# Peptides against a protein of PDB entry 3VZA: the designs that were tried, part 43

Target 1, 98 residues: chain A of PDB entry 3VZA
Amino acid sequence: RVERLCKSKELFEERLGLEIRRIHNEQLQFIFRHIDHKDPDKPYMFTLSINEQGDYEVTSCTPPLDCISEFQLKVRETNNFSAFIANIRKAFTALSFK
Target 2, 62 residues: chain B of PDB entry 3VZA
Amino acid sequence: AAYVTQLYYKISRIDWDYEVEPARIKGIHYGPDIAQPINMDSSHHSRCFISDYLWSLVPTAW

## One batch from the design tools (peptide; aimed at target 1 R21 I50, target 2 A1)

Design b2_p25_8 (made by RFdiffusion4)
Pose (drawn by RFdiffusion4):
Structure b2_p25_8 (pose): chain A 98 residues (1-98), chain B 62 residues (1-62), chain P 25 residues (1-25)
Amino acid sequence: as target 1 above (98 residues)
Amino acid sequence: as target 2 above (62 residues)
Amino acid sequence: EEEENEVKNLILKILEDPDLPIEDP
């Protein structure tokens, strides 16, 4: 029951290396791990809210990505949240080799 | 708890097989077209490869 | 329109859910 839900969350967290936290001020924090193979536990994170217009809004990005504003515009236009998350992860992987 | 796991599905389109040993990464990836099985031995791979591989199943086209 | 807002509505449900904890960043 609830055990299955917790198990599903842990499988996703471990397998995708992605954790989702609900934090202050109506925000969700997405934390990627398993990005740098030399340091698998190092986090890359961004925070997101749905603003008063009902639009996706990235409220912070640590470390910064120069393409995340473009991604915000794209996700608003297409409503493709899956691709938005996938492209942010690709950007953090690339940033790790810069 | 259910809302976060639902969002994982929306993001990855993966449904896990919850009835397998912990060492097996088993599930199905869904998409526009036919669903694809996943059955990997976690002992054969690094945590990073597993994450990178699973994420490679997620399309990046907008 | 409902399909386009589906993920945004899910995120709002997560943010409003009383059974979920608010965690430290």

Design b2_p25_8_s1 (made by RFdiffusion4, then SolubleMPNN; from b2_p25_8, 10 letters changed)
Fold by OpenDDE base, seed 3:
Structure b2_p25_8_s1 (fold): chain B 98 residues (1-98), chain C 62 residues (1-62), chain A 25 residues (1-25)
Amino acid sequence: as target 1 above (98 residues)
Amino acid sequence: as target 2 above (62 residues)
Amino acid sequence: DKEKNEVLNLLRKILEDPSLPVYEP
């Protein structure tokens, strides 16, 4: 099972171009790649924590997204985490076109 | 990696077929209505195209 | 909401999982 889980993680990382890391201060880092077709390895990332109120809180976003605060609000309202991540990727994609 | 894998599923709603050759991207996307089969030859596509396609399966409606 | 709790709890489990590495910024 461990081997399968590891394989699964690797498949998700490569195929979705999304890596999920745990980082200091009880945060998760979401690293998107395969965004820029001209530079597939260029990372687009944000960090996420759960605040004292139990709400999702974006603690960083690189490169910055004007819509990230709105998305944070939306995910708190809808609790649609999938859409949250997908919309962020969509925003990063749009940003990559300059 | 169990929890991380579960998170990937919660995000993408994709379940991979782990019994195929590495070059074959097979799985199922479980959307809110109809399940969508995934079956791609990775050698025929760029990494970016593959990712874009897979993410296109994930609804962005809040 | 059950789905809310599922994802939130999952994230918490990840954050608390001692088997996962912690990356530096």
Scores: peptide ipSAE 0.736, ipTM 0.956, DockQ to the pose 0.814
OpenDDE base, seeds 1, 2, 4, 5: peptide ipSAE 0.735, 0.734, 0.735, 0.735; ipTM 0.956, 0.956, 0.956, 0.956

Design b2_p25_8_s2 (made by RFdiffusion4, then SolubleMPNN; from b2_p25_8, 10 letters changed)
Fold by OpenDDE base, seed 2:
Structure b2_p25_8_s2 (fold): chain B 98 residues (1-98), chain C 62 residues (1-62), chain A 25 residues (1-25)
Amino acid sequence: as target 1 above (98 residues)
Amino acid sequence: as target 2 above (62 residues)
Amino acid sequence: DAEKNEVLNLLRKILEDPELPVYEP
């Protein structure tokens, strides 16, 4: 089963172009690739923590997104984490068309 | 990697078919209404197109 | 309320999972 889990993670990483890492200070880093068709390996990322109140908190966003604060509010209200991640990717995609 | 893979499912709602060759992207997307099959030949598409397509299956409505 | 906190609890499990590496930015 360990081998299957490893394969599953790799498939998700490659096919979704999304890598999830645990980083220092109890944070998760979400790294999107395959955003810029001219530079598929260019990373678009944000970090996430759970604050003292138990709420999702975006601790960084690179490149910055004007809408990230609104998305943080929305996910706290709806708890729709899937939509949260999908909307961030959508925003990064739009940003790549500068 | 168990919890991370579970998180990927919670995000994408995709369950892969692990019995096919790597070049075949096959699985099932479990949307809010009807489950839809995924069946792509990766050799026919760019990595960016594949990712864009798969993410297009994920609802963005809050 | 368990459904409401399902993903949150999963994220906490990830953050506490000793089998996962910790990356330094």
Scores: peptide ipSAE 0.727, ipTM 0.954, DockQ to the pose 0.850
OpenDDE base, seeds 1, 3, 4, 5: peptide ipSAE 0.727, 0.727, 0.726, 0.727; ipTM 0.954, 0.954, 0.954, 0.954

Design b2_p25_8_s3 (made by RFdiffusion4, then SolubleMPNN; from b2_p25_8, 12 letters changed)
Fold by OpenDDE base, seed 3:
Structure b2_p25_8_s3 (fold): chain B 98 residues (1-98), chain C 62 residues (1-62), chain A 25 residues (1-25)
Amino acid sequence: as target 1 above (98 residues)
Amino acid sequence: as target 2 above (62 residues)
Amino acid sequence: SAEKEEVKNLLRQILSDPELPVYEP
């Protein structure tokens, strides 16, 4: 049911601090919050597409992550999308401590 | 929101218990080995702590 | 394999879902 799906989405968004949006040019935007304990609403985000070769492609990352290209390679090799997202969050977390 | 919720599950492997009170964060994390229960009182923790904890359940090994 | 393409196919479904809004950048 739509109501259950909406509730589920809301729970995931709040509890994981992860929002997923579809944006222009056939991309998905992943927005992490609850990263910076001093500023829980500060967004950390990246955008993702599937390119013409059928490969995951990160089209933007804000703030930028030095490791994002390596993660893109890893997810292409392993197809472990869960680890891909989790590692990005981990990297954002590390970045937030400055 | 069907596909998006499916994506959340594919990412987190968490299945929420939708029948509990809103302040109770209850569910099951289905890891590759043994499923782990989630049962937290959100009033006892910050949003950041909750998120960090839940993400700690998600393996980062490729 | 089908399993390897599972999430990718799901993403394609999201990207092509006419019921989902498209947000501005």
Scores: peptide ipSAE 0.730, ipTM 0.956, DockQ to the pose 0.883
OpenDDE base, seeds 1, 2, 4, 5: peptide ipSAE 0.730, 0.730, 0.730, 0.730; ipTM 0.956, 0.956, 0.956, 0.955

Design b2_p25_8_s4 (made by RFdiffusion4, then SolubleMPNN; from b2_p25_8, 11 letters changed)
Fold by OpenDDE base, seed 3:
Structure b2_p25_8_s4 (fold): chain B 98 residues (1-98), chain C 62 residues (1-62), chain A 25 residues (1-25)
Amino acid sequence: as target 1 above (98 residues)
Amino acid sequence: as target 2 above (62 residues)
Amino acid sequence: EKKKNEVKDLLRKILSDPSLPVEEA
């Protein structure tokens, strides 16, 4: 099972171009790659925590996204975490064309 | 890796086929309606195309 | 009672899992 889990994580990382790390101060870092077709390894990332109120809180976003605050609001309202991540990737993709 | 793998599933709703050769990207995407198969030859596509395609399966509606 | 939030619970498990490494940002 451990071997399968490790393989699964690796497949997700490579195929989705999404790496998930636990970092300091009880945060998760989401690192998107494969965004810029001219530079597939260029990272687009944000960090996330659950604040004292139990709400999702984006603690950083690199590069910055104008829509990130709205997405934070939306995920708090809908609890649709999948859409949250997908929309962030979509926003990063749009940003990569600038 | 168990919880992280679960998180990937919660995000993507993709379940991989782990028995195929590495060059084959095979799995199932479980959307809200009908499950859709994934079956790609990675050698025929760029990494960016593959990722873009897979993410296109994930609904963005809140 | 509010509906169970599986993802949030999952995130909490990840954040509190002693078996997972804490990586550099």
Scores: peptide ipSAE 0.751, ipTM 0.957, DockQ to the pose 0.816
OpenDDE base, seeds 1, 2, 4, 5: peptide ipSAE 0.749, 0.751, 0.750, 0.750; ipTM 0.957, 0.957, 0.956, 0.957

## One batch from the design tools (peptide; aimed at target 2 Q6 L7)

Design b2_p26_1 (made by RFdiffusion4)
Pose (drawn by RFdiffusion4):
Structure b2_p26_1 (pose): chain A 98 residues (1-98), chain B 62 residues (1-62), chain P 26 residues (1-26)
Amino acid sequence: as target 1 above (98 residues)
Amino acid sequence: as target 2 above (62 residues)
Amino acid sequence: SPLSNLDKWLMEISEEVETEKMEREE
């Protein structure tokens, strides 16, 4: 029951290296690990809210990505949240080689 | 707890097989077109490869 | 108390996933 739900969350966290945290001020924090193969536990994170207009809003990005504002505009236009997350992870992987 | 796991599905389109040994990464990836099985031995791969591989299943086209 | 925009968005995702999986099982 609830054990299955916790198990599913842990499998996603470990396998995708992605954790989702509900934090203060109506925000979710997405933390990617397993990005830098030399340091698998190092986190790359961004925070997101749904603003008063009902739009996706990235409220912070640590470390910064220069393309995340473009991604915000694209996710608003297409409503493709899956691609938004996938493109942010690709950007953090690339940033790690800069 | 259910809401976060539902979002993981929305993001990755993966359903796990919960009835397997912990060392097996087993599940199905869904998409526009036919679903694809996943059955990997976690002992054969680094954590980063597993994550990179699984994420490569997620389309990046907008 | 009313739901926040974030809570409404999570609920919408929940409804969409449940409907999709139910249709597939049928």

Design b2_p26_1_s1 (made by RFdiffusion4, then SolubleMPNN; from b2_p26_1, 11 letters changed)
Fold by OpenDDE base, seed 2:
Structure b2_p26_1_s1 (fold): chain B 98 residues (1-98), chain C 62 residues (1-62), chain A 26 residues (1-26)
Amino acid sequence: as target 1 above (98 residues)
Amino acid sequence: as target 2 above (62 residues)
Amino acid sequence: MPLSNLEKFLEEVKKEVEEEKEKREK
């Protein structure tokens, strides 16, 4: 089972092009790759924490997204974490075409 | 890695088939109404195309 | 603190948010 879990993580990282890390101050870092077809290894990332009020808070976004504050509001309202992550990736994808 | 795997599932709603050869990307995406099979030959696609395709399965409606 | 502990924490927060939402809708 442990071997399967390790394999599962690797498959998700490669196939989705999404790496998840813990960083300082109890934050999660989400690193998207495979966004820019001309540079598949170029990272698009954001960091996420839970603030003192218990709400999701985006603490950084690189490159910056104009819509990230709206997405933060939406995920707080809906608690749809899947849509939250997917919409961020979609926004990064749109940005890569510019 | 259990929590990490669970987080990936909660994000993507994809369950992989771990019994196939590495070159075969096989699994199931679980949507609200239907389960869509995934079955791709990784040698026929770029990494970016594969990721784009898989993410296209994930609903973006809030 | 391992990533798994933070992920568990996030899941607990999500659960609490959902429970509060259900209570408000009653």
Scores: peptide ipSAE 0.189, ipTM 0.888, DockQ to the pose 0.084
OpenDDE base, seeds 1, 3, 4, 5: peptide ipSAE 0.168, 0.174, 0.188, 0.188; ipTM 0.885, 0.891, 0.892, 0.892; seed 3 fails the geometry check

Design b2_p26_1_s2 (made by RFdiffusion4, then SolubleMPNN; from b2_p26_1, 10 letters changed)
Fold by OpenDDE base, seed 2:
Structure b2_p26_1_s2 (fold): chain B 98 residues (1-98), chain C 62 residues (1-62), chain A 26 residues (1-26)
Amino acid sequence: as target 1 above (98 residues)
Amino acid sequence: as target 2 above (62 residues)
Amino acid sequence: SPLSNLEKFLQEIADEVEKEQLERKL
């Protein structure tokens, strides 16, 4: 089971170009790569917490996204975590074209 | 840890086939209404293309 | 002591994923 979990994590990281970490203060860090086709290893990151009210809260975004506050509102309204992450990736992709 | 793979599934709705050769990207994407197979030869595509393609399977409608 | 909000969130995801996978095997 442990071996399977390790393999699964590796496959997802490589294939989705997404790394997920637990960091200080009970937060998740999402690191996207494979965004910029000219620089596939360039990271695009955001951090997420669940605040005292139990709501999704983006605590950082690098590079910054104008739409991140709207996405935070949308995910609170819809609870669609998948669309939340996918839309952030879409926004990072658009940003990579500068 | 198990929570990581569970997060990946929650996000992507993809279940990989772990019994195939490393160069084969094989699995199932579970969409809202229908499940679709994934079966790619990774040697035919760039890392970025593969990621873009897989993410294209994930609906962005809220 | 009670779980943190993050731990509760992760547990909820675990429960959802497990339920879905179990239903798929029925």
Scores: peptide ipSAE 0.730, ipTM 0.959, DockQ to the pose 0.905
OpenDDE base, seeds 1, 3, 4, 5: peptide ipSAE 0.201, 0.201, 0.155, 0.729; ipTM 0.897, 0.898, 0.889, 0.959; seeds 1, 3 fail the geometry check

Design b2_p26_1_s3 (made by RFdiffusion4, then SolubleMPNN; from b2_p26_1, 12 letters changed)
Fold by OpenDDE base, seed 2:
Structure b2_p26_1_s3 (fold): chain B 98 residues (1-98), chain C 62 residues (1-62), chain A 26 residues (1-26)
Amino acid sequence: as target 1 above (98 residues)
Amino acid sequence: as target 2 above (62 residues)
Amino acid sequence: SALSNLEKFLEKIKKEVEEEKEKRKK
């Protein structure tokens, strides 16, 4: 089981170009790569915490996204975590076009 | 850890086939109403194309 | 609960994923 879990993580990281890490202060860090086709290893990332009310809270976003606050609001309203992450990637992709 | 794979599934709704050759990207994407197979030869595509394609399967509607 | 906010969230995700996959098997 442990070996399968490790393989699963590796496959998702490579195929989705998304790394998920637990970092200090009980946060999740989401690191997107494969965004810029000219620089596939360039990271686009944000960090997420869960506040005392149980709500999603974006604690950082690098590079910054104008839409990140709206997305935080949307995910709190809809609880659609999948769309939340996918829209952030979509926004990073658009940003990479400069 | 199990929570990581659970997060990936929650995000992507993809289950991989772990018994195929490494160059074969095979799995199933589960939409709200329909499941669709994934079956790609990774040697025919760039890493960025593969990622973009897989993410295109994930709905962005809230 | 002794769980942190993040751990509570991850536990919720675990249950939701398990329920979704189990429902699909039926």
Scores: peptide ipSAE 0.745, ipTM 0.959, DockQ to the pose 0.870
OpenDDE base, seeds 1, 3, 4, 5: peptide ipSAE 0.155, 0.135, 0.112, 0.162; ipTM 0.883, 0.883, 0.892, 0.883

Design b2_p26_1_s4 (made by RFdiffusion4, then SolubleMPNN; from b2_p26_1, 9 letters changed)
Fold by OpenDDE base, seed 1:
Structure b2_p26_1_s4 (fold): chain B 98 residues (1-98), chain C 62 residues (1-62), chain A 26 residues (1-26)
Amino acid sequence: as target 1 above (98 residues)
Amino acid sequence: as target 2 above (62 residues)
Amino acid sequence: MPLSNLEKFLEEIKEEVEKERKELEE
């Protein structure tokens, strides 16, 4: 099972171009690659935590996204974490063309 | 990697076929109404194209 | 999945990711 889980993680990381890390202060870092077709290894990332009220909070976003505050509100309202991550990737993709 | 892989599934709703050759990307995307098979030859596509395609399967509606 | 359950799940993932990273570095 451990071998299968490790393989699964590797497949998701490479195929989705998404790496997940734990960082300081009990935060998760989401690192997108494969966004810029001219620079596939360029990282687009954000960090996520749970604040004192128990709500999801984006603590950083590099490069910055104007829509990130709205997405944070939407995920709190809808609990649709999948759409939250997918919309962030879509926003990063749009930003890569500028 | 149990929890992280579960998170990947929660995000993508993709279940991979782990028994195929490394160059073959096979799996199933479980949409809200339909399960769509995934079957790609990775040697025929760039890494960016593959990722873009897979993410295109994930609904962005809230 | 309710928000509260997802929050707990994310916390558990944070711990597992850190643990696995530490194991790979050793």
Scores: peptide ipSAE 0.196, ipTM 0.888, DockQ to the pose 0.052
OpenDDE base, seeds 2, 3, 4, 5: peptide ipSAE 0.180, 0.170, 0.195, 0.202; ipTM 0.886, 0.886, 0.889, 0.887; seed 5 fails the geometry check

Design b2_p26_2 (made by RFdiffusion4)
Pose (drawn by RFdiffusion4):
Structure b2_p26_2 (pose): chain A 98 residues (1-98), chain B 62 residues (1-62), chain P 26 residues (1-26)
Amino acid sequence: as target 1 above (98 residues)
Amino acid sequence: as target 2 above (62 residues)
Amino acid sequence: SEREEFLEELDKVDTKDLIKKILNAP
């Protein structure tokens, strides 16, 4: 029951290396790990809210990505949240080789 | 708890097989077209490869 | 199956609404 839900969350966290945290001020924090193969536990994170217009809004990105504003505009236009998350992870992987 | 796992599905389109040994990464990836099985031995791979591989299943086209 | 039906229904759910549900979850 609830055990299955917790198990599902842990499997996703470990396997995708992605954690989702509800934090202050109506935000969700997405934390990617397993990005840098030399340091698998190092986190790359961004925070997101749904603003008063009902739009996706990235409220911070640590470390910064120069393409995340473009991604914000794209996710608003297409409503493709899956691709938005996937492209942010690709950007953090690339940033790690800069 | 259910809402976060539902979002993981929305993001990855993966449904896990919860009835297998912990060492097996088993599930199905869904998409526009036919669903694809996943059955990997976690002992054969690094955590990073597993994550990178699973993420490669997620389309990046907008 | 019931599971497949549930996943099909979840595919129709707006992600922004789902995020709002997460933010407002007790």

Design b2_p26_2_s1 (made by RFdiffusion4, then SolubleMPNN; from b2_p26_2, 8 letters changed)
Fold by OpenDDE base, seed 5:
Structure b2_p26_2_s1 (fold): chain B 98 residues (1-98), chain C 62 residues (1-62), chain A 26 residues (1-26)
Amino acid sequence: as target 1 above (98 residues)
Amino acid sequence: as target 2 above (62 residues)
Amino acid sequence: SEREKQLAELDKVDVKELLRKILSAP
C-alpha cells in the first residue's frame, strides 16, 4: 500500500504537473509546472490555509493573479475545490502567454 | 501520503491504473456524468500537452 | 468493485476536512 501511495503521488505530480507541499504555519503550497510549453519547469504557485474562521485563505500567489481573490470567494461560496484549482491553473496558463 | 493522493483525486477525479508500464498513461476520469477512460502513450506527447489534456478534463464551472 | 466503492466513499469526504487532516498531520 505504501509503495502504491508513493507511486500514485508521483504519477499525479508528473502527469498533472502539480506538486502539493505542506509548508510552515499550517499552509499548503500548490506548485504548477508544465504551464509554459517553452519552459515546462517554470513554477506557478500559490499557498493556501484554512484560517481561524474555517475559510479557505490564499496566503500567497506567485506570480500574482488578479483573479485569485475572486476565486477565493467562489470556493468559499461553493466549496468546489476542484474548480478552484482548475481555474487557478487556467489563469496561470493565460498569464504565461503575456 | 494517503491524504495527499486523496486530495489529488478530489481535485482531478482521476484514478490511475497503477499496473501498467510507466510510459502508458492509463486511468479513469470520473466526470459528473460519465466516467471516461484515459489511455495515452506518453512517448507520443510532451509533458505540457499531457498536463493540459488532463486538466481539460476537469470542469471549471463553480 | 471494491475500488469503485472506495472512490464513492471518497466522494463523500469534505475537501476542507481533508485539507485539515493534511495540515494537522505530524
Scores: peptide ipSAE 0.772, ipTM 0.962, DockQ to the pose 0.957
OpenDDE base, seeds 1, 2, 3, 4: peptide ipSAE 0.772, 0.771, 0.771, 0.770; ipTM 0.962, 0.961, 0.962, 0.961

Design b2_p26_2_s2 (made by RFdiffusion4, then SolubleMPNN; from b2_p26_2, 10 letters changed)
Fold by OpenDDE base, seed 2:
Structure b2_p26_2_s2 (fold): chain B 98 residues (1-98), chain C 62 residues (1-62), chain A 26 residues (1-26)
Amino acid sequence: as target 1 above (98 residues)
Amino acid sequence: as target 2 above (62 residues)
Amino acid sequence: SEREKKLEELDKEDVLELLRKILSSP
């Protein structure tokens, strides 16, 4: 089971180009790669926590996205976390074209 | 951890077939209405193309 | 199948609760 879970995680990381890490202060770091076709290993990142009110809170975004605050509002309203992550990736992709 | 792989599923709605050869990208995507198979030869595509394609399966409508 | 049942259970689980589990996991 452990081996299966490890392999599954590796497949997701490589194929989606998304790494998920737990970092200090009870935060999750989402690291997107495979965004820039000219530089596939270039990372695009944001960090997320659940605040004391129980709401999704983006604590950082690198590079910054002007739409991230709106996305935070939308995910709080809809609880559609899948769309939240997908829209962030879409925004990072658009940003990579500069 | 198991919870992280569960989160990947919650995000992507993809279930991988982990028993096939590494060069074969095989799984099932569970869309809102229907489930569709994924079956790709990774040697025919760039890493970026593969990721873009898989993410294209994920709806962005809130 | 058992695998399908597991996925159905995941579909029912609140993502916020899953995130809390990740963030509180030792």
Scores: peptide ipSAE 0.747, ipTM 0.959, DockQ to the pose 0.929
OpenDDE base, seeds 1, 3, 4, 5: peptide ipSAE 0.746, 0.617, 0.618, 0.618; ipTM 0.959, 0.927, 0.928, 0.928

Design b2_p26_2_s3 (made by RFdiffusion4, then SolubleMPNN; from b2_p26_2, 9 letters changed)
Fold by OpenDDE base, seed 2:
Structure b2_p26_2_s3 (fold): chain B 98 residues (1-98), chain C 62 residues (1-62), chain A 26 residues (1-26)
Amino acid sequence: as target 1 above (98 residues)
Amino acid sequence: as target 2 above (62 residues)
Amino acid sequence: SEREKYLEELDKEDVLELLRKILEAP
């Protein structure tokens, strides 16, 4: 079971180009790679916490996204975390072309 | 790492077949209504293409 | 199958609760 979990995590990291890390102050860091086809290792990342009210809160976004505040609102309203992450990646992808 | 792996599943709705050869990207994507197989030869695609393709399976509608 | 049942249970779990588990894990 442990071996399966470790292998599965590695497969997700490589194939989705998404690393998920727990960092200080009870935050999760989401690191996207494979965004820029010219520089596949270039990271696009944001950090997430659950605030005192129990709401999703984006605590940082690098590079910054104009739409991140809207996405935070949307995920709070819908609880569609999958769409939240997918839309962020989509936004990073769009940004990579600018 | 169990919870993180579960989070990957909740994000992507992909379940990998981890026992196949590394060059074979094999799994199942579970959409809202139907499940579809994933079966790719990674040697035929760039890392970016593979990631883009897999993420294209994830709905962005809120 | 056993695996399908496992995934079905994951589908039922609230993602917010899962996130809390991750954040609170030692």
Scores: peptide ipSAE 0.764, ipTM 0.960, DockQ to the pose 0.935
OpenDDE base, seeds 1, 3, 4, 5: peptide ipSAE 0.762, 0.762, 0.762, 0.762; ipTM 0.959, 0.959, 0.960, 0.960; seed 1 fails the geometry check

Design b2_p26_2_s4 (made by RFdiffusion4, then SolubleMPNN; from b2_p26_2, 11 letters changed)
Fold by OpenDDE base, seed 5:
Structure b2_p26_2_s4 (fold): chain B 98 residues (1-98), chain C 62 residues (1-62), chain A 26 residues (1-26)
Amino acid sequence: as target 1 above (98 residues)
Amino acid sequence: as target 2 above (62 residues)
Amino acid sequence: SERERRLAELDKEDVLELLRKILESP
């Protein structure tokens, strides 16, 4: 089962162009690639934690997104994490076009 | 990787058929209304196109 | 199938709880 899970993870990483890492201080790092078609390996990333109040908290975003604070609010309100991630990717995509 | 793969599913609602050859992108997307099969030949598309397409399956409405 | 049942159960799980499991698990 472990082998299957590893393979599944790799498929998600490659096909979605999204890597998810647990990093220091109980945070998750979401790394999007395949955003810029001219530079598919260019990373667009943000980090996420659950704060002391139990709320989603974006702890960093690179490159910065003006909408990230609004998205944080929206995901707290709706708990629609899927839309949260998808909207961030959409925002990064828009940003890549300058 | 168990929890992370579960998270990928929670995000994308995609379940991969991981037993097919690597060049075949095969799975099921469980949309809000219907489940739709995914069946692509990766050799016919760029990595960026594939990712963009798959993400297009994910609703962005809050 | 077993796989379908697992996915169904996963659909019921709160994503926040899943995130907690990821963040808190060793």
Scores: peptide ipSAE 0.748, ipTM 0.960, DockQ to the pose 0.923
OpenDDE base, seeds 1, 2, 3, 4: peptide ipSAE 0.750, 0.748, 0.746, 0.623; ipTM 0.960, 0.960, 0.960, 0.932; seed 1 fails the geometry check

Design b2_p26_3 (made by RFdiffusion4)
Pose (drawn by RFdiffusion4):
Structure b2_p26_3 (pose): chain A 98 residues (1-98), chain B 62 residues (1-62), chain P 26 residues (1-26)
Amino acid sequence: as target 1 above (98 residues)
Amino acid sequence: as target 2 above (62 residues)
Amino acid sequence: SEEAEEEREFLDSLDTKDLILKIIES
């Protein structure tokens, strides 16, 4: 029941290396791990809210990505949240080789 | 708890097989077209490869 | 199996922003 839900969350967290936290001021924090193969536990994170217009809004990005504003505009336009997350992860992987 | 796991599905389109040994990464990936099985041995791969591979299943086209 | 299929169909049709708001408001 609830055990299954917790199990599902842990499987996603471990397998995708992605954790989602609900934090202060109406925000969710997305934390990617398993990005740098030399340091699998190092986190890359961004925070997101739905603003008063009902739009996706990235409120911070640590470390910064120069393309995340473009991604914000694209996710607003297409409503493709899956691609938004996937493209942010690809950007953190690339940043790790810079 | 349910809301976060539902969002994981929205993001990855993966449904896990919860009835397998922990060492097996088993599930199905869904998409526009036919669903695809996943059945990997976690002992054969690094955590990073598993994550990179699973994420490669997620389309990046907008 | 049938229930799991129905849940997947529901989630495919569910707005992601509404789902995020449900998470935030929880």

